# Ledger of designs, part 60: peptides against a protein of PDB entry 3V4L

Target 1, 386 residues: chain A of PDB entry 3V4L
Amino acid sequence: GQPLAKDKVALLIGNMSYWEHPKLKAPLVDVYELTNLLRQLDFKVVSLLDLTEYEMCNAVDEFLLLLDKGVYGLLYYAGHGYENFGNSFMVPVDAPNPYRSENCLCVQNILKLMQEKETGLNVFLLDMCRKRNDYDDTIPILDALKVTANIVFGYATCQGAEAFEIQHSGLANGIFMKFLKDRLLEDKKITVLLDEVAEDMGKCHLTKGRQALEIRSSLSEKRALTDPVQGAPCSAEALVRNLQWAKAHELPESMCLKFQCGVHIQLGFAAEFSNVMIIYTSIVHKPPEIIMCDAYVTDFPLDLDIDPKHANKGTPEETGSYLVSKDLPKHCLYTRLSSLQKLKEHLIFTVCLSYQYSGLEDTVEEKQEVNVGKPLIAKLDMHRGL

## One batch from the design tools (peptide; aimed at target 1 E162)

Design b2_p21_8 (made by RFdiffusion4)
Pose (drawn by RFdiffusion4):
Structure b2_p21_8 (pose): chain A 386 residues (1-386), chain P 21 residues (1-21)
Amino acid sequence: as target 1 above (386 residues)
Amino acid sequence: STTELVPRGTDTEEMEEAVAE
């Protein structure tokens, strides 16, 4: 009568800043939006931006680790894609020009690994182009799929076609997400809902005849993204899964820093994506003997490759964050730490204090090191092992 | 302000020009 989910897990990847290929803009916004919608449907969501081939492989491994028998698994990719010989490929940021299947992730490979885990539902939302990579000589000769009647595909466009994004100077949106976001929360069967999305997508003027939604499904059960999760987890296997999930969305505690000169610096942290964290520095207290002082953040792990133009900015928007000043506490210096999947080490940076005493010209520098451990996805140790 | 419709993919002619260089 009523289909049930052992758990609902989602992996969302949004690639924008390609090294050898045109950079995209809507992936960040679409990924942010799909996480919020999927969380309202009670999904364990992993949100990641600008992953290399190696990094993309690890995200799939962490996602597969969160899937077991009866778990609804969902994969959303927004970025560059090509389709050769019946296989869909997601292109990582590190991809060379020209690129091949070896440089890319085959969705079919990911699907087989999910079937090996006995998942109740396999939903794929591929928000990418689907043309031939004429330079791809290799044909993967993949093994046949087990007939499991739970595979669902939400291709943003058809084979040989292109998926489009509206790059309006402001926010920038994807076409698939413009029509998906208004309908995702419905209690319809996943295939029915995706078809209703395909109708509204046809009413699109910007994309008519260039992009159409393609649905491929084997699903023989009235399963939906709104189906409930098996109430009390109470199983030992179910507990290990909730820990593995919580292990990736840990944020450092908002600490207060005391300086030898009697100055207090409040250090705050904000989550944007599992891959993205925002630090802010507020000067909470200073003694009367000091009037002039500015707190600045430096000496980040080189693995993260933090650009100076994204750090120590008056507002969060100036760092490139999707989060706005109404979401983040007012008046601090905001700094954006994207690319946490690059952190093998522990997070250590210096909160540097430049200050001046009453009646003196000289400028005094007080540097204090801060170790915040492995925030968010860095805690998963994706680089672990030999 | 500018508004552009952009495919999420690499054009073939642009890849041929890049290989030529």

Design b2_p21_8_s1 (made by RFdiffusion4, then SolubleMPNN; from b2_p21_8, 10 letters changed)
Fold by OpenDDE base, seed 2:
Structure b2_p21_8_s1 (fold): chain B 386 residues (1-386), chain A 21 residues (1-21)
Amino acid sequence: as target 1 above (386 residues)
Amino acid sequence: MTVELVPMGTDREAIDEKLAK
């Protein structure tokens, strides 16, 4: 029979806004597109952008809590990285220059922890550089991995080589994701699917002789990303896993705010990523005596580091939200909350209504405080221990 | 437009400044 997954869980990390290293662009698009494809494959997807070392460790720990016997685990990483002595290191956004193994997450350590969960399949998709870090000759004493015949590595590039981005002024994928996305939904053994992606990359004149996919696998069974999830969660552990994932993906409910002047505002929320949310406001009712009316959001928690200059934009794109703009209501003011993983408290903010009456020159303001609890990934308290 | 591939470790701000000129 076709293999069944007990469940399917994916952690996708895209690091692009580095403090001490060159900024990237591809991880934004790559994480978003991969998230949508894996959701179509019935994966529980946690998608995170721009994590510090501590936040990456916590994201991995929360991902490991979603893993259990026979669960399919997929880790995708797009960002800076290196490979020393066959160990792959993911570089956090706060990593110093130069970085060392002590500032980075070792993928083989994550694999060890996944093997302890007795997972049904372990897939690593590493869209990072695989050059040696010449600033760190430390050989990690890694414990010997268990012999499990369920591991697949897809490296976006060869050992000792660079991964490439498309030089474009607009949104573009990394090279690996550009080819992976066209095949990811195919009902094929994951190693066969990745081999076909490698062939497509090798046939393209742009990538031929520049970047090649490397596949490492111990996978003895015919397992695919399309393998169905085993029916209704019958175990207490499956219910806990479903609840934990659901908590990390719960949006605030849309609100209709009513002001004393008779103006009604719609306040809405959209997820771009598990740690990135768009707030949007629109005037849904205005009395005829009010000639001008604007609704803006302000007074965000300091932990979110929201610059007011980037809040309350006339388009999602002006906030840096290029991916979800088609799914958002039009004619709103938009605010992008990145870094929801930093939120220690409830998301409390002010909605301010500025308006003018016909025949009065003075602007009037009304304010309402809004508490939306902990949105999305903020429910996991990924900052616990700082 | 020739689609050029750049290594991920390339300064994107310096590329964007060249594309904006």
Scores: peptide ipSAE 0.123, ipTM 0.708, DockQ to the pose 0.265
OpenDDE base, seeds 1, 3, 4, 5: peptide ipSAE 0.075, 0.085, 0.083, 0.066; ipTM 0.656, 0.654, 0.658, 0.609

Design b2_p21_8_s2 (made by RFdiffusion4, then SolubleMPNN; from b2_p21_8, 11 letters changed)
Fold by OpenDDE base, seed 2:
Structure b2_p21_8_s2 (fold): chain B 386 residues (1-386), chain A 21 residues (1-21)
Amino acid sequence: as target 1 above (386 residues)
Amino acid sequence: METKLVPMGTSQEEVDEKLAK
């Protein structure tokens, strides 16, 4: 019979806004496009951008809580990385220069923990360099991995080689995601699918002799990302998993704010990623005696590190939101919250209405405080322990 | 515009050394 997944869970991490290292661009597009494809494949996807070491550790721990016997686990990483002694290291955004294994997440340690969950399939898609880090001579004493015939590694590049992004004036995928996205929905054994992606990458003249996909697999069964999830969640653990994922993806409800002047504002929320939300405001009703009227959001929690200069933009693109702009309502003011993992408390902020009456020179202001609880990933309290 | 390939895992020092050559 066709293999069945007990459930399907993916953690996608895209690191680009490094503190001490070159900034990347491709991880933004790559995580977004992969999220949308894996959702079409009935994966529960947690998508996270720009994580610190501590935040990456917590994201992995929360991902491991979603894993159980017969669950398909997929880890995707796009960012800086290295490979020492056959161990792959993902570099957090706060990693020092030079970084070492103590500042990074070892993928083989994550694999060990996934094997303890008795998963049905373990897929690692690593869109990072595989060069040796000469500043780190530490040989990780890894415990022996269990022999499980369910592991697949898709490396964006060969051992000792670089992975590349294409930097131009527009948004572009990394080389790996550019070819992976065209095949990811195919009903094929995951190793066959990745081999076809490798053949397609091999036709790319830009990366010929610079980057080639490497596949490592112990997968003995014909398992695909298209494999159906087993029907009704029959176990208490499956219900808990579904509830945990649902909590991490719950948006605030849209609100209609009414001001004393008779102006009505629609306040709405959209998810770009599990840790990135867009707030948008629109004037839905204005009395005719009010000639000018602007509604802006302010007084955000300090933990979110929101620069007011980047808030309340006339387009989503001016906030750095290029991917979801087509799905947003037009003619709003937009604010992008990019660090929801840092939120310790409820998201409380102020909606300020500035307006002018016909024949008065002075602007009038009205304010309303809004509490939207913990949006998206902020419900998981990824900072429990600081 | 020249399509620049940027490596995903070089330190700033390696980038600066490559730009200085």
Scores: peptide ipSAE 0.185, ipTM 0.676, DockQ to the pose 0.439
OpenDDE base, seeds 1, 3, 4, 5: peptide ipSAE 0.179, 0.127, 0.174, 0.119; ipTM 0.694, 0.664, 0.666, 0.656

Design b2_p21_8_s3 (made by RFdiffusion4, then SolubleMPNN; from b2_p21_8, 9 letters changed)
Fold by OpenDDE base, seed 5:
Structure b2_p21_8_s3 (fold): chain B 386 residues (1-386), chain A 21 residues (1-21)
Amino acid sequence: as target 1 above (386 residues)
Amino acid sequence: STTKLVPMGTSKEEIDEKLAK
């Protein structure tokens, strides 16, 4: 029969806004495009940008909780990385310069934990450099991996080589994602799909002799990313997994706020990533006696580190939201919350209405507090381990 | 538009230049 996945779960991490290292650009587009493709493949996708070491550990732990016997697990990472002695290290945004293994996540440790879950397929897509870090002489004593089939590594580059992004004046993919995205929906064995991506990359004149895809596989079965999910959740574990995933993807409901002056504001929410949400406000009703009115969002939780200068923009693009801007309502004020993983409490903020009456020079303000609970990834309480 | 390839990892040379400042 056709192989069936018990479920399909993906964690996508894109690190770009490094503190101590060169900033990247491609991970933003790469994580977004891969998220949309994996959703079309019926994956439960958690997509996270710009994680610290602690936040990356927690994201991996939450991902591992979604894995079970016969589940397909996919981990994608785009960011800085290195490889020492066959161990691949993903570099968090807060990693020091130079970074060491103690500041980084070892992919082979994650693989060990995935093997303990008896997963039906393990796919690692590592869009990072594989150069040796000469500042880290630590040989991780990895416990012996179980001899399991159904592991596939797609490395964006070969051992000891670099992976590259293309920096243009606009948004662009990394080299690996540029070719991967064109084939990802094909109903092929995952190793055959990656071999075709490797051949396409091999034709790229920009990276010829600089970057080549490497495939490492123990996949003994004909498994594809297109393999259908088994029907309705038959186990308590599958129900828990579905509930946990649903929690990480629940947006706040759109609200209609009514002010004493008779102005009505619509407050709406959109997900860009699992840790990135856009808030938008629009004036839906204004009494004729009010000549001017504006609705601002303010007083965000300090954990989110929201600069008021970047809030309440006339376009999504002015907030740094370039990908979802087409799907957003027009003629709003927009605010981008890019660090929802840092939220410990409920998202409480103030909507401030500033308005002027006809024939009065003085501006009047009305304020309303809004509590939207824990949006998206903030429902997973990734901070509970302290 | 100038196409620049940017490596997705820090080189030893970049680290040494940072430590020498």
Scores: peptide ipSAE 0.285, ipTM 0.791, DockQ to the pose 0.793
OpenDDE base, seeds 1, 2, 3, 4: peptide ipSAE 0.283, 0.280, 0.271, 0.272; ipTM 0.789, 0.792, 0.786, 0.783; seed 1 fails the geometry check

Design b2_p21_8_s4 (made by RFdiffusion4, then SolubleMPNN; from b2_p21_8, 12 letters changed)
Fold by OpenDDE base, seed 5:
Structure b2_p21_8_s4 (fold): chain B 386 residues (1-386), chain A 21 residues (1-21)
Amino acid sequence: as target 1 above (386 residues)
Amino acid sequence: MEEKLVPMGTSKEEIDKKLAE
C-alpha cells in the first residue's frame, strides 16, 4: 500500500537580518513559498524569520515536541552556515563575528533528537554554505547516531562549497529553492525528487561549477512528501500536537471599535509568518459632521521593538510586507509586527483616533486600548526556558 | 541593478577585515 504519515510537521527558519554578518534577502521568499507548498502537502508548518540563538533553540525544541512515532518531520533552514568535521551549523542572527559552534545550532544534534522520536521520515533541507569555519576549533563530540533508514539530507551545496542567493532589486529565491519549488509537489520518493532538483540546478549557468546539490540518505522505503496523513488523530499525543500547532497559528479575531464621536474602526490581523503579523485599520463609519479622521495603532509592548516611523503605513509594502499584500484589505493603515517570538505578555496596544469637526480648527483625539492576547508563535512562550 | 551572487556564509576574508577594523 501507499505509505502513510501519522502526521506531517515542518519547521522553516529563514535568517536574513544578521547583526554582525552580511544581510541576506532570499530566505524571506524561500520560507514563504516553501510554507505554502508544504501546506498544500498537509504539513503543519511553523515559519520563522530572523531568530536569535535562544529563539532558534526554542523553535527546535517546540518542533521536536511535535514529533512522534511515524510522524514526518521536515526542517528547512535558509541563512548563513558552515560545516566542520561533517557537522552542519546554522548561524543565528545575533551570532558574533567570527561565530563559533557555541553560538550556532548543530544539525546533527537535532537529528539525534529526531531519531529518538521514531519518526517515519526525517528531512533536512539546508540552504547554507558548507565551508569550513577556520575560527571554530571545536570538535563536537557527537554521540553515535542510531542506525535508521528514514533520514534524508538535501544540502544546497557540496561539502566545503558555498550556497548562493541571487540579489537584485526585486524579490528572488535562493538557488536551491528556485529549483526545489518547481518539483516539491510531485508524488515521488523524496530522494528521487531531490535528485531531479539536483539535475535542474546543474543546468543553472550562474552556479555551474560553484554550487551543486548534495543528497545524503539512509531512506530504504518509498517515502514521499505527498504521502497522505493517517486519518483522525486517535492518540493523546496527536491531539496535543494538533493543539500546539493550532496555538501557533491562531490569529486574533477582527474587531469593530466604536468611538464616542460615532466613528467606527475595523481592526484586522493577517499572518505573513508564524512570527510576523500585519495589523490593519480602516474607518468603516464616519458621522457627516466629522470632516477628517485617521486611526493609528501605537503603544506596543517594548519587547517588539516597533519603530513608530514604520507603523501605520498606507500600503503593506511600505511596512516591508511584499508577500501577503494581495490578500490584505485595501485602503487601510498597515503595521507589521516582525518579532512576535519576543512577546512575553499579551499584545496590548492603543488605537488612537484623530479627527476634526466641520467648523473647528482643533483636532480631537480619542484612544481605546486593545488586548488581543498572544497571537501566533507568541502562544508557545518561546521565552520560557524549559 | 546587476544580479549578484551572495554566499550564504561569511567568508574568511570578511572576518579578517572586520577583525582588522
Scores: peptide ipSAE 0.350, ipTM 0.862, DockQ to the pose 0.828
OpenDDE base, seeds 1, 2, 3, 4: peptide ipSAE 0.340, 0.327, 0.344, 0.327; ipTM 0.853, 0.846, 0.856, 0.849

## One batch from the design tools (peptide; aimed at target 1 A78 L206)

Design b2_p22_1 (made by RFdiffusion4)
Pose (drawn by RFdiffusion4):
Structure b2_p22_1 (pose): chain A 386 residues (1-386), chain P 22 residues (1-22)
Amino acid sequence: as target 1 above (386 residues)
Amino acid sequence: DEEEEEEEEEEQEALVSRDAEL
């Protein structure tokens, strides 16, 4: 009568800043939006931006680790894609020009690994172009798929076609997400809902005859993204899964820093994506003997490659964050730490204090080191092992 | 009416494919 989910897990990857290929803009916004919608449907969501080939492989491994028998598994990719010989490929940011299947992730490979885990539902939302990579000489000769009647595909465009994004100077949106976001929360069967999305997408003027939604499904059960999760987890296997999930969305505690000069610096942290964290520095207290002082953040782990133009900015928007000043506490210095999947080490940076005493010209520098451990996805140790 | 046509042309120009452009 009623189909049930052992758990609902989602992996969303949004690639924008390609090294050898045109940079995209809507992936960040779309990924942010799909996480919020999928969390309302009670999904364990992993949100990641600008992953290399190696990094993309690890995200799939962490996602597969969160899937077991009866778990609904969902994969959303927004970025560059090509389709050769019946296989869909997601292109990582580190991809060379020209690129081949070896440089890319085959979705069919990911699907087989999910079937090996006995998942109740396999949903793929590929928000990418589907043309031939004429430079790709290799044909993967992949093994046949087990007939499991739970595979669902939401291709943003058809084979040989292109998926489009509206790059309006402001926010920038994807076409698949414009029509998906207004309908995702419906209690319809996943295939029916995706077809209703395909109808509204045809009413699109910007993309008519260039992009159409393609649905491929084997699903023989009235399964939906709104189906309920098996109430009390109470199983030992179910507990290990909730810990593995909580291990990735840990944020450092908002700490107060005391300086030898009697100045207090409040240090705050905000989550944007599993891969993105925002630090803010607020000067909470200073003694009367000091009037002039500015707190600034430096000496980040070189693995993260933090550009100076994205750090120590008056507002979060100036760092490139999707989060806005109404979401983040007012008046601090905001700094954006994207690329946490690059952190093998522990997070150590210096909160540097430049200040001046009453009646003196000289400028005094007081540097204090801060170790915040492995925030968010860095805690998963994606670089672990030999 | 002309302002609407200009907005439609701007939207068309803002439309971008996610093609790799090899």

Design b2_p22_1_s1 (made by RFdiffusion4, then SolubleMPNN; from b2_p22_1, 12 letters changed)
Fold by OpenDDE base, seed 1:
Structure b2_p22_1_s1 (fold): chain B 386 residues (1-386), chain A 22 residues (1-22)
Amino acid sequence: as target 1 above (386 residues)
Amino acid sequence: EEEEERERERLEKELRSMSTEL
């Protein structure tokens, strides 16, 4: 019969906003495009941008909690990275310069932990450079991996080589994602799919002799990303997994705020990623005596590190939200919350209405505090280890 | 040919390494 997945879970990490390293652009688009494709493949996708070491560890731990016997696990990483002695290291955004293995996440350690979960398939897609880090002399003594015959690595590049991004219209894609996205939905054994992606990359004149896909596999079964999820979750663990994933993707409900002046504001929420939310405000009713009014959001939790200069923009693009802007309502003020993983408390903020009456020169302000609970990934309490 | 080569040269200028400066 066709192989069945007990469930399908993906963790996608895109690190771009490095503190001590060159900023990347591709991870933004690549994580978003891959998220949308994996969702079409019935994956439960957690998509996270710009994680610190601690946040990456917690994201991996929460991902491992979603893994169980016969579950398909996919880890995608786009960012800075290195490879020493056949060990792949993902570089967090807070990594020092130079970074070492102690500042980074070892993919082979994650693989060991995934093997303990008795997963049906383990896929690693590593969109990072594989150069050696000569500042890291540490050889991780990895315990012997179990012989599970269910592992696939897709490396965006060869050992000792660089991965590249290509800029287009102010955005960028990784070269790996550029070719992977065209084939990812194909009903093929994952190693065959990746081999076809490697052939397509090999035809690209831009990357010929600079970047080539490497496939490492122990996969003995015909497993595909298209493999159907086993029907209704019969196990308590499957129900818990579904609930945990649903919690991590629950947006706040849209709110209608009413001010004393008679102005009505629609407050709405959109997910860009599991840790990135757009807040938007729109004036839905204005009394005729009010000539001008604007609805600003302010007083965000300090944990979110929101610069007011980047809040309350007239377009989603001015917030850095290029991907979901088409799905947002028009004629709003937009604010991008890019660090929801840092939120320890409820998301409480102020909606400030600034308005002017006809025949008065002075602006009037009214304020309402809004509590939207813990949005998206903030429900997982990724900070449990502090 | 000349359009493909101009597009290739454009795309080559748009290609960036994801490497660190280590």
Scores: peptide ipSAE 0.343, ipTM 0.793, DockQ to the pose 0.774
OpenDDE base, seeds 2, 3, 4, 5: peptide ipSAE 0.321, 0.328, 0.312, 0.322; ipTM 0.777, 0.772, 0.784, 0.776

Design b2_p22_1_s2 (made by RFdiffusion4, then SolubleMPNN; from b2_p22_1, 10 letters changed)
Fold by OpenDDE base, seed 5:
Structure b2_p22_1_s2 (fold): chain B 386 residues (1-386), chain A 22 residues (1-22)
Amino acid sequence: as target 1 above (386 residues)
Amino acid sequence: EEEEEEEKERLEKELVSTSTEL
């Protein structure tokens, strides 16, 4: 019969805004599209952009808490990386130049920890370069992996080779995601699916002789990403996992703010990623005596590092939100919070209404403080070590 | 054919390695 997953959990990390290294573009689109596909496959998906070393460690630790016996675990990474002695290293955005193994996350160490959870399937999709880092002479003494026969690696490139992206002015996928997305929903053994993706990449004239998919597997069973989740969570641990995941994906409720002047504002929230939220404001009612009025958000927590110059934009695209703009209400002011993993406290901010009465030259301001609690990933308290 | 070659040449110029210059 088709195997059942006890649950399905994915962590997707896209690092693009490096401090000391070349900026990438593809991870934004790749993480977003893969998130939507894995959600259609009934995965619990945590999607994170631009993580520091500390934030990546915490994201992996939280992911490992969602794993248990018979759970399918998928880790996707898009960003800079390297491979030394068959160990793959994911490079955080705050990594120094040159980086070393002590600044990076070892994928084989994560695999060891996943094997300790007795997972039903472990899938790694590594959209990164696999060149050797000659500045890292460290041979990690990794403990011997267990023989679990449930491991699949999809490497976007061959051993010692580079991965590529298309850096045009528009949004584009990385080379791996371009082909993976077309097949990811197929009811096939994951190694067969990845082999077909490798054949599709091999037909592309752009990638031929530059980038090829490598599949490394020890998968003895017919496991697919389409495998159904085994019915209602029967264990206390499965209930806790479901509640923890649900908390990390709960948006603040939309609010109707009423000002003393009689203006009503709709305040709304949208998730772009687990750590990226868009706030939007719209005027829903204006008294006829008020000729002009605008509603801006301000006074964000300092941990979010929100530049006011990038807040309160007339379009989502002006905030850097190109992916979710179609699902947002029109005629709002938009603000993108891209670092919700840094939020240690409740998201408290001010809604400022500036308005003018008919026949008065002076602008009037009214302010309301809004507390929306901990939105999205901020509910996991990833900044607190477990 | 010519449009596919021009698109290929454009995409080849836009193809960037995700390698770090260390």
Scores: peptide ipSAE 0.314, ipTM 0.804, DockQ to the pose 0.819
OpenDDE base, seeds 1, 2, 3, 4: peptide ipSAE 0.310, 0.305, 0.314, 0.297; ipTM 0.800, 0.794, 0.801, 0.791

Design b2_p22_1_s3 (made by RFdiffusion4, then SolubleMPNN; from b2_p22_1, 11 letters changed)
Fold by OpenDDE base, seed 1:
Structure b2_p22_1_s3 (fold): chain B 386 residues (1-386), chain A 22 residues (1-22)
Amino acid sequence: as target 1 above (386 residues)
Amino acid sequence: KEEEEKKLKELEEALRSTSTEL
């Protein structure tokens, strides 16, 4: 019979906004497009951008809590990375320069922990460089991996080589995701799918002699990302997994705010990623005596590091949101909260209505505090150890 | 052909390594 997954869970991490290292661009698009593809494949996807070491550790720990016997686990990483002694290291955004293994997440350690969960399939897609880091002489004493015959690595590049992105004026994929996305929905054994992606990369004049996909697999069974999930969650663990995933993707409900002047504001929320939310405001009713009015959001929790210069924009794109702008209502003011993982408390902020009456030169302001609880990934309390 | 070669060259010039210069 066709293999069945008990469930399918993916963690996607895209690191771009490094503190001490060159900024990347492709991980934004790559994580977003891969999220949409994996959702079409019935994966429960957690998508996270710009994680610190501590936040990456916690994201991996929460991902491992979603794994269980016969669950398909997929880890995707796009960012800076290195490979020493056959061990792959993902570089967090707060990594020092130079970074070492102590500042980075070892993928083989994550694999060990995934094997302890008795997963049905373990897929790693590593869109990072695989150069040696000569500043790190640490040989990780990896415990002997169990022989589970269910492991697949897709490395965006070969050993000791670089991965590439297209740094154009627009949004572009990394080289790996550019080819992967065209095949990811195919009902093929995952190693066959990746081999076809490798052939497509090898035929492209852009990538030939610069970047080549490496596949490392012990996968003995014909397992595909298209393999159907087993029917209704009947185990307590499957219910917990579904609730935990749903909790991490719960948006605040849209609100209608009413001001004393008679202006009504619609406040809405959209998820770009599991840790990135767009807030949008629109004037839905204005008394005729009010000639101009705008609804600004302000007074965000300090943990979110919101620059007011990037808040309350006339377009999603002016906030740095280029991906979800088509799905957003038009004629709003937009604010992008890009670090919801940092939120320790409830998301409390102020909606400020600035308005002018006909025949008065002075602007009037009214304010309302809004509490939307913990949105998206902020519900997972990824900070419980600090 | 010439437009494809031009577009390929523009893409080649736009390629950047995701490597850190350590």
Scores: peptide ipSAE 0.313, ipTM 0.814, DockQ to the pose 0.796
OpenDDE base, seeds 2, 3, 4, 5: peptide ipSAE 0.304, 0.311, 0.303, 0.310; ipTM 0.806, 0.809, 0.808, 0.812

